# Ledger of designs, part 121: peptides against a protein of PDB entry 5OK6

Target 1, 215 residues: chain A of PDB entry 5OK6
Amino acid sequence: ELPGLDSQWRQIENGESGRERPLRAGESWFLVEKHWYKQWEAYVQGGDQDSSTFPGCINNATLFQDEINWRLKEGLVEGEDYVLLPAAAWHYLVSWYGLEHGQPPIERKVIELPNIQKVEVYPVELLLVRHNDLGKSHTVQFSHTDSIGLVLRTARERFLVEPQEDTRLWAKNSEGSLDRLYDTHITVLDAALETGQLIIMETRKKDGTWPSAQL

## One batch from the design tools (peptide; made by RFdiffusion4, then SolubleMPNN)

Design b2_p22_6_s1 (from b2_p22_6, 13 letters changed)
Fold by OpenDDE base, seed 5:
Structure b2_p22_6_s1 (fold): chain B 215 residues (1-215), chain A 22 residues (1-22)
Amino acid sequence: as target 1 above (215 residues)
Amino acid sequence: SAEDRLLEHSRKVREEEEKARA
């Protein structure tokens, strides 16, 4: 059963647990397509439950670039294309109106940057490859706040590298050259890694030499 | 540079793989 319109508005728009609540690192927030949300606002503000302004089920179709991987379109802007809701508010709306059949929720995490908390709408998708097979990439998603050490560990896991094998990372830059990722304690953001960027895992040879040093 | 060597190594490996398929 749908709650009263005033109750709906209070539960979603309040500053303590709703849309206006402070961001906290690690929390899940959800994207809602802006036009749907505005339709909902108009509906609940109208005070007539039988109004033709009923928003129907949540439909985020316009936010997706594809319905296969459910990737977001690039360049979406908060407040223009979507609104962000905390998990509790999202779940209320879904319970009241439903979500379009087959669409996944668009869940994102709050990350902590040096001076601000932000919902990370666009995590970084890196193309992980081995130095000896640049044509076989594994696309892996990382937070901007993830360490290069995590990227390295993830690459090692994806390529089934044995614990005794020594590995290091290189990032292919826009000029086509490689930048070595020396410090594994810096973040993906600090390293200025971008979506679609090729990250090369170099494995040390059994003779103790690096492939990059022998050519 | 070390970077150039790594890229060249990768290129050579690909060429060898392509030749082995032909």
Scores: peptide ipSAE 0.094, ipTM 0.672, DockQ to the pose 0.310
Fold by OpenDDE base, seed 3:
Structure b2_p22_6_s1 (fold): chain B 215 residues (1-215), chain A 22 residues (1-22)
Amino acid sequence: as target 1 above (215 residues)
Amino acid sequence: SAEDRLLEHSRKVREEEEKARA
């Protein structure tokens, strides 16, 4: 059953636990299409549950560019295209109004940047390949705050590299050349890695030589 | 360049794999 309109408003908009609560790193937040959210606000502020302002089920269709992989459109702006809700608030709204059939929730994580917390709406999608087969890629999402070390570990796992095998990463730059990722402690952001960028995992040969050093 | 070396290595590996499957 839908709670009272005032209760809905307090639950979702309460600054301590609702939409305006402080961001905390690692927490899940959810995108809600702006028009739907504004319709909900109008409904609950109107004080009449029988109002024609009833928002219906949550529909985020306009936020998606792909209904197969449920990719977000590029260039979406918070406050213009969507609002962000903490997990509790999102789950309340879904329980009260439902979510459009077939649509997945748009869950994103709060990340910690040097001076701010933000919800990372667009993680970085990297194309991971092996040096011996550049044509077989694995697309993997990473946070901008993830380390290059995590990218390397992920690549090793995806390619079933044995623990004793030594590996390193190269990034294909915009000029088409390869930049070696020497420092594994820097972040994806610090390394300026971008979505769609090719990341090559080089595996050291059994003779102790690197493929890139012998040619 | 490092890229050329990696590309050449990748090419050689593929050619060897193709020969092994034939």
Scores: peptide ipSAE 0.058, ipTM 0.621, DockQ to the pose 0.519
Fold by OpenDDE base, seed 1:
Structure b2_p22_6_s1 (fold): chain B 215 residues (1-215), chain A 22 residues (1-22)
Amino acid sequence: as target 1 above (215 residues)
Amino acid sequence: SAEDRLLEHSRKVREEEEKARA
């Protein structure tokens, strides 16, 4: 059963737990398509539960590029295309109105950047490959705040690299050349890694030589 | 370049794997 319209408004827009609440690093927020949200606002502000302005189920279809991988369209803008809600508010709306059948929630994390907290709507998708098999990629999502060390560990895990094997990363740059990712303590952001970028994991040979160092 | 060496290594590995399957 739907709560009262005023209660809905207070719950979702409440500054303590609603849309305008402070961001906290690591917490989950959810995207809601802007037109649906505006329809909901109009409905609850109208004061008539039987109004023709009833928003129906949450439908984020217009935010998705495809219904297979459920990737977001590029270039979506907060406040124009979507509204961000904290997990509690999102779950309330889903409980009250439902989510369109088959659509996954669009969950994103709050990240801490040097001067700002923000919801990371577009995390980085990297193509991880081994130096000896560049044709077999693993697409893995990373936060801009994740370390290169995490990228390396993730690559090692995906490729089932044994703990005793030594590995290092290269990034294919925009010029088509490879840049060595020497510092594993810097972030994906600091390394300027971008979605779709090829990351090559090089494994040290048993003889102690690196494949890239051979003449 | 490092890239050329890595690409060449990858190519050689694939060719060897293809020969071993044939």
Scores: peptide ipSAE 0.060, ipTM 0.607, DockQ to the pose 0.458
Fold by OpenDDE base, seed 4:
Structure b2_p22_6_s1 (fold): chain B 215 residues (1-215), chain A 22 residues (1-22)
Amino acid sequence: as target 1 above (215 residues)
Amino acid sequence: SAEDRLLEHSRKVREEEEKARA
C-alpha cells in the first residue's frame, strides 16, 4: 500500500535518512533513472494520488548498455541521468512502485577517497590473465580504493593458484608495454589502473625462476 | 626488458600449445 504523498516525500528526501543524507563509506546506494525520479517528485508534490503523473514502476532501462551483464552506460552523470538514493530510500520506492520485471537494482558502494566520500558508480573492470594464457581472461570489478594486493589475491583465487606458489602482477600500459606492480599496498587508483586494462599474473616456476627472467 | 621476456614466453607457450593440438 502506498503511503501518503507527503510521507513519501519526507521519507525519500529526508536529510537524515533520505537522498540528501551524508555519505558513509561502505554503505550501499542505488541509482534511479532521473526521468522516473522527476516524475515521482511531480506526483508526490502535486497532492493528488489519482493524478495522471503517477510514475509507475521504477525502470532503469535507459541506464544500462546491455541486458546480459547489466552494465551501466558510460558517461552517466549524477543529477542528469540518475539520482542516488540510500538503501532504505531505494527499498521504500521499490516496495511502493515496484521495479521493472527482470531488471536488477543498480547497487553501488560509498568509497572514501582522499578528502572525499563518493558513491563509486563505475568500479574498475580489470582483465585478469595468466602469463602463459593471455587469451583466457577473467573480468573482475575492483574499487579504486582496493589494493593491488587484493587484485593479486583475486587473481590467485580465480586461477586456483596453490598457496605455496609465488605470483606477481604486470599491467599492460597504453604503450603496449608491461609495468610491474611492485607495491601491493597501493590502491587501484594510485596505480592508475583503468577499466579494460589487462593485468597479467606471472607464476614463479618450480625451479625458483620467473618466466620473465629466463629469456 | 623483463616485459619483453614475459611477452616472448607467453608467445612461445601459445605456439607450443598450438603445435601440440595440430
Scores: peptide ipSAE 0.098, ipTM 0.678, DockQ to the pose 0.299

Design b2_p22_6_s2 (from b2_p22_6, 13 letters changed)
Fold by OpenDDE base, seed 5:
Structure b2_p22_6_s2 (fold): chain B 215 residues (1-215), chain A 22 residues (1-22)
Amino acid sequence: as target 1 above (215 residues)
Amino acid sequence: SAAAKLEEHSRREAAEEEAEAA
């Protein structure tokens, strides 16, 4: 059953549990297309439940680049293209109005950056490859706050590297050279890794030599 | 460069795998 319009407004727009609540690292937030959200605001502020301003189901179609992988369009801006809602508020709206059939929720995590918490709308997509097969990439998403150590572990897992095999990472830079990722404790952000960047996992040879050192 | 070395290595290993598969 739909709550009263004033109750809906208070549930979604409040500063404690709604849209205006403080961000907390690790929490899930959801994107809502701005036009729909503004229509909802107008509806609940109008005070008439039978108003022609009824927003209908949540439709985020304009935020997606494709309906296959459900990737977001590039360059979306908070407060222009979408609004962010905490999980509780999102689930209320979905329960009241529904979500467009077949559309996934656009869930994102709050990340902790130096001096700021932010909803990470665009995680980093890295192209993981082996040094011996540069043509076979695995695209994997990482947070900017993920460690290079996690990238390395993920690469090892994807390529079925045995525990006894020694591996290291290289990032292909914009100049086309390879930068070795020596420190595995730094973040993806600190390493300045970007979406679409090629990350090469080098495996140590049985003779104890590295492929990159023999040439 | 490390890039050129890894690219050369990858090319050699691919050629060796093709030669072993033939």
Scores: peptide ipSAE 0.069, ipTM 0.631, DockQ to the pose 0.488
Fold by OpenDDE base, seed 3:
Order: sequence, then C-alpha cells, then structure tokens
Structure b2_p22_6_s2 (fold): chain B 215 residues (1-215), chain A 22 residues (1-22)
Amino acid sequence: as target 1 above (215 residues)
Amino acid sequence: SAAAKLEEHSRREAAEEEAEAA
C-alpha cells in the first residue's frame, strides 16, 4: 500500500535519513534517474494521489550503456542525470512504485577521500594479467580508495597463486611502457590507475630471479 | 625496457605451455 504523499516526501527527503543525509564511508547509495525522481517529487508535492503526475515504476534505462553488463553511461552527472538516495530511501521507493522489470538496482558505495566523502559512481576497472600470459585478462573493479596491496591480493587470488610465491605489480602506462607499483600501501587513486588499464602480475621464479630482470 | 622483457618472457612461457600441452 502506498503511504500518504506527505509521508512519502518526509521519508525520502528527510535530512537525517533521506536524500540529504550525511554520507558515511562504506554505506550503499542508489542512483535514480533524474526525470523519474522529479516526476515523483511533483506527484507527492501536488497532494493529489489520483493525479496524472503519478511517476510509475522506477526506470533507469537511460543511465545504462548496455543491458548485458548493466554498465553506466560515461559522464553522468549528479543532479542532472540522476539523484543519489540512501539504501533505506531507495528500498522505500522500490516497494511503493516498483523497479522496471529486468533492471538491476544501481548500487554504489560511499568512499572517503582526503577532503570529501562521495558516492563512487565510477569504480576503476583494471585488466589483471600474468606476466607469462599477457593476452588473458581478468577485469576486476576496484575503488579509488583501494590499496595497491588489495589489487595484488586480488590478482593472486584470481590466478590461484600459492602463498609462498612472491609477486609484484606493473602498470602499463600511456607510453606503452611498464611502471612498477613499488608501494603497495598507496591507493588506486594515488597510483593514478585508470579504467581499462593493464596491470601485470609478475611472479618470482623458483630460482629467486624475477622474469623482468633476466631479459 | 621492463615491458619488453616481460613481453618476451610471456611469449616464451606461452610457447613452453603450448609445447607441454601438445
């Protein structure tokens, strides 16, 4: 059953629990297509439940680049293309209006950056490869706040590297050369890693030599 | 360069893996 319009407005736009609530690192937020949200806003502000302004089900189709991987379009802007809602508000709207059939929710995490909290709408997609098979990539998403150490651990897990095997990372740069990721404590952001960038995991040989040092 | 070294190593190991699988 749909709550009263004033109740809907208060639940979604309440500054403590709604759209305007403070961001908290690690919390889930959801994207809602801007036109739908504005239609909902007009509906609940109009005070007439029988109004022709009824928004219908949430439809985020215009935010997606593809319906296979459900990737977002590039260059979407908060407040122009979408609004961000905290998980509670999103779940209320979905329970009241539904979500378009077959569309996944667009869930994103709040991240902490040095001077700002933000919802990370675009995580970094890295192409993980082994030094011995540069043609077989594993695409993995990382936060900008994830450490290079996490990227390395993830690569080791994906390639089934044994705990006793020593490994290190290289990033392919824009010049086509490899930059070694020496510091594993810096973030993906600090390392300036970008979506689609090739990350090479080098495994140390049993003789104690590195492949990159022998050639 | 480190890149050329890793690419050459990758080609050798791939050829060795193909030879062991054949």
Scores: peptide ipSAE 0.065, ipTM 0.638, DockQ to the pose 0.549
Fold by OpenDDE base, seed 1:
Structure b2_p22_6_s2 (fold): chain B 215 residues (1-215), chain A 22 residues (1-22)
Amino acid sequence: as target 1 above (215 residues)
Amino acid sequence: SAAAKLEEHSRREAAEEEAEAA
């Protein structure tokens, strides 16, 4: 059942549990298309439940690049293109109005950066490849807060590397050279890894030599 | 460069795999 308009507004906009609540690392937030959200605001502020301002189902279509992979458009701006809602508020709106048929929720995580918590709307998409097959990439998303060690483990898992095989990472930089990722404890952010960047997993040879060292 | 070495290695391994499959 749809709650009263004042109750909806309080539930979604309440500073303790709603849109204005503090961000907490690891929590899920959801994107809502801005025009839909503004229509909802106008509806609940109008005081008439039968108003022609009824927003209908949540429709995030304008936020997606495609309806196949459901990737977000680049360059979306909070407050202009979308509003961020905490999971509870999102689930309330979906329960009240529905979500457009076939559209997935746009779930994102709160991450903790050195001086700020933010919703990570754009995680880093890395192209993982093996040194012996540069043409076969695995695209994997990582948080900016994920360690290079996680990237390495993920690459090993994707390429079915046996536990006894020794591996290391290289990042292809903007100059086309390879920078070795020596420290596996630093983050994706600290390593300045970017979306679309090629990450090469080098596997040590059975003779104990590295492919990159012998040429 | 490390890049050129890895690219050359990748090309050799791919050519060896194609030769074993033929």
Scores: peptide ipSAE 0.056, ipTM 0.618, DockQ to the pose 0.524
Fold by OpenDDE base, seed 4:
Structure b2_p22_6_s2 (fold): chain B 215 residues (1-215), chain A 22 residues (1-22)
Amino acid sequence: as target 1 above (215 residues)
Amino acid sequence: SAAAKLEEHSRREAAEEEAEAA
């Protein structure tokens, strides 16, 4: 059942878990398509529950690039294309209005950057490959705050690398050359890794030599 | 460098794959 319009407004905008609450690292926030959200705002501000301004189900269709992988369109801007809601506020809206059938929620995490907390709307999608099978990529999402060590571990897991096998990463740069990711403690951000970038996992040979050294 | 060698290998494989697809 829908709560009163004033209660909806207070819960979503002005509540302790409202839209304007401080970001906290590791928390989940959700994207809501802006036009739907503005329609909801108009509805709850109008004071008439029977108003023709009823927003209907949440529909984020315009935010998606595809309905297969449910990837976001590139270049979406907060406050222009979508609004961000804390998990509690999102769940209230979904409970009250529903979500369009078949659409997943657009959940994102708050990340801590050196000088700012933000919702990471666009995590980095890396193309993980093996040095001996460059045509077979695994797309994996990483936070900008994830370490290169996590990328390496994830690559090892995806490629079923045995614990005793030694591995290292290379990134294909914009010039088409390969930069070795020596430091596994730096972040994806610090390494300047970008979405769609090819990351090559090199596995050490049984003879103790690296494939790249024998070429 | 080891990098240059991997790059050369990757470029050759890509060129071979493009040539097989043509």
Scores: peptide ipSAE 0.059, ipTM 0.622, DockQ to the pose 0.120

Design b2_p22_6_s3 (from b2_p22_6, 12 letters changed)
Fold by OpenDDE base, seed 5:
Structure b2_p22_6_s3 (fold): chain B 215 residues (1-215), chain A 22 residues (1-22)
Amino acid sequence: as target 1 above (215 residues)
Amino acid sequence: SPEEKLLEHSKKEKEEEEKEAE
């Protein structure tokens, strides 16, 4: 049985644990499609449980680019296309109304940027490649707050690089040249890395030379 | 450029792997 409409409203919209709660770094938030959420608001504000305004199951289909990889459409705007709910509020709505069958939840993390906390709706997707096989890419998602050191470790893990092998990263820039990622302590954001950017992992040769230096 | 160098290396390694497979 659904909770009373006033109870639903208070649990989802409150400033302490609901939609209006302060963001906290590392917390999970969930996207809810705006029309569904507005239908739910109208239902619970109407005060009639038998109303034709019943929202049905949560359906985020309009937020996805496709139903194969469940990527979000580009350019979605908070408050226009979706609302953000903290995990507790999301789980209440899913428990009350259900989620469309086979559709995954759209979970995102709160990140801390200089002077602001935000939900990172669009993490950076990098194309990781080896210098010797540029045709075999691994797409990996990173936070803008992740270090270049994490990108390097992830590339090493994906390509099964042995611990004794020395590796470094290059980013392909917009001019089609390679910029070396020297500082591994800076973030993906500080390095200005973008979604779809090619990141080349160079492995040092057994002779102690770098491939990029010999040619 | 570093890119041209890495691209040339990738081609050479692929041509060597193709020759070792024949």
Scores: peptide ipSAE 0.076, ipTM 0.652, DockQ to the pose 0.450
Fold by OpenDDE base, seed 1:
Structure b2_p22_6_s3 (fold): chain B 215 residues (1-215), chain A 22 residues (1-22)
Amino acid sequence: as target 1 above (215 residues)
Amino acid sequence: SPEEKLLEHSKKEKEEEEKEAE
């Protein structure tokens, strides 16, 4: 059963637990398509439950690039294309109105950047490859706050690299050359890694030589 | 370059895998 309209408004817009609540690193937030959200606002502010302004099911279709991979469209803007809701508020709206059949929730994480907390709407998608098979990529999402060490561990796991094998990363830059990711403690952001960037995992040879160091 | 060397290894290893499959 739907709660009263004033109760819905207070639950979703309440600054303690609603849309305007403080961001906390690691928390999940959800995108809601702006027109749906504005229709909901108009409905609950109208005070008539039987109003023709009923928003129906949450429909985020306009935010997706495709219905196969459920990727977001590029260039979406908060407050223009979508609103962000904390997990509790999202789950309330879904329980009250439903979500369009077959659409996944658009879940995103709060990340801590040096001077700001934000919802990371666009995590970095890296193309992980081995030096010996550049044609076989694994696309993996990373936070901008993830370490290069995590990228390396993830690459090792995806390629089933044995614990005793020594590995290192290279990033293909915009000039087409390879930059060595020496520091594994810096973040994806600090390394300036971008979505669609090729990351090459080099494995050390049994003779102790590196493929890239051979003459 | 490091890139050229990595690309050369990738080609050699594929050519070896193709020869082992024949």
Scores: peptide ipSAE 0.067, ipTM 0.643, DockQ to the pose 0.438
Fold by OpenDDE base, seed 3:
Structure b2_p22_6_s3 (fold): chain B 215 residues (1-215), chain A 22 residues (1-22)
Amino acid sequence: as target 1 above (215 residues)
Amino acid sequence: SPEEKLLEHSKKEKEEEEKEAE
């Protein structure tokens, strides 16, 4: 059953637990299409449950560029295209109004940047490859706050690299050259890695030589 | 360059894998 309109408003817009609550790193937040959210605001502020302002089910269709992988459109802006809700508020709205059939929730994580918490709407998609087979890529998502060490571990896991094998990363830059990722403690952001960038995992040979050093 | 080295290695390893599969 739908709660009373004042109760809905207080649960979703309450500054302690609702939309305006402080961001905390690692928490899940959800995108809601702005037009739907504004229609909901108008409905609950109108004070009439039987009004023609009923928002219907949550429909985020306009935020997606594809309905296969459910990728977001590029360049979406908070407060213009979507509103961010904490998980509790999102789950309340979905419980009350439903979500459009077949649409997944748009879940995102709060990340900690040096001076700000933000919801990471666009994580980095990297193309992981082995140095011996540049044609076989694994696309993997990373946070901008993830370390290069995590990218390396993830590449090792995806390529079934044995624990005793030594590996290192190279990033293909915009000039088409390879930059070696020497520091594994820096973040994906600090390394300026971008979506669609090719990341090459080089595996050390059994003779103790590196493939890139012998040629 | 490191890229040329990795690309040349990738070709050799692929040609070796193709020969081991025949």
Scores: peptide ipSAE 0.068, ipTM 0.648, DockQ to the pose 0.502
Fold by OpenDDE base, seed 2:
Structure b2_p22_6_s3 (fold): chain B 215 residues (1-215), chain A 22 residues (1-22)
Amino acid sequence: as target 1 above (215 residues)
Amino acid sequence: SPEEKLLEHSKKEKEEEEKEAE
C-alpha cells in the first residue's frame, strides 16, 4: 500500500536517510531515471493521491545502452539523466511503485577518493589477457580505488595460475606500447587505467626468465 | 619494445601449441 504523499516525500528526501544523506564509502546507492523521479516529485508534492500525475513503475530503460548486459549509457550526468538514492530510499520506491519488468536495479558503490566520497557510476572494465594468448580476453570490472595488486590477483584467479608461479602486469597505453605496472600498491585510478584497456599478465618461465626479457 | 617482445612470444607459444595439437 502506498504511504501518504507527505510521508513518501519525507522518507525519500530526508537528509538523514534519503537522497540528501552524506555519502559513506562502501555503501550501495541506486540510480533512478530523472524523468520518472521528477514525475514522482510532482505527484507527491501535488497532495492528491488520485491525481493523473501518478508516476507508475520505475523505468530506467533510457539509462541502459543494452537490454542484454544492462550496461549504462556513457556520459550520463547526475541531476540531468538520473538521481542517486541510498539503498533504503530505493527499496521504498520499488516497494511502492515497482520496477519495470525485467529491468535490474542500477546499484553502485560509494568510493573514497583522497578528498571526496562519490558514487562510482562507471567502474573500470579491464580486458585481462595472458602474454601467450592475447586473443582470449576476460573482461573484469574494477573500482578506480582497487589496487593493481587486486587486478593481478584477479588475473591469476581467472587464468588458474598456480600459487608458485610468478606473474606481473603490463598495461597497453594509448600509443600502443606496454607500460609495466611495477607498483602493485597504487590504485587503478593512480595507474590511469581506463575502460576497455588491455592488461597483459606475464608469467615467469620455469627457468626464472621473463618472456619480455628474452627477446 | 616490451610489447613487440610479448607479441612475438605470444605468436611463438601459439604456433608451438598448434604444432603440439597436430
Scores: peptide ipSAE 0.063, ipTM 0.651, DockQ to the pose 0.500

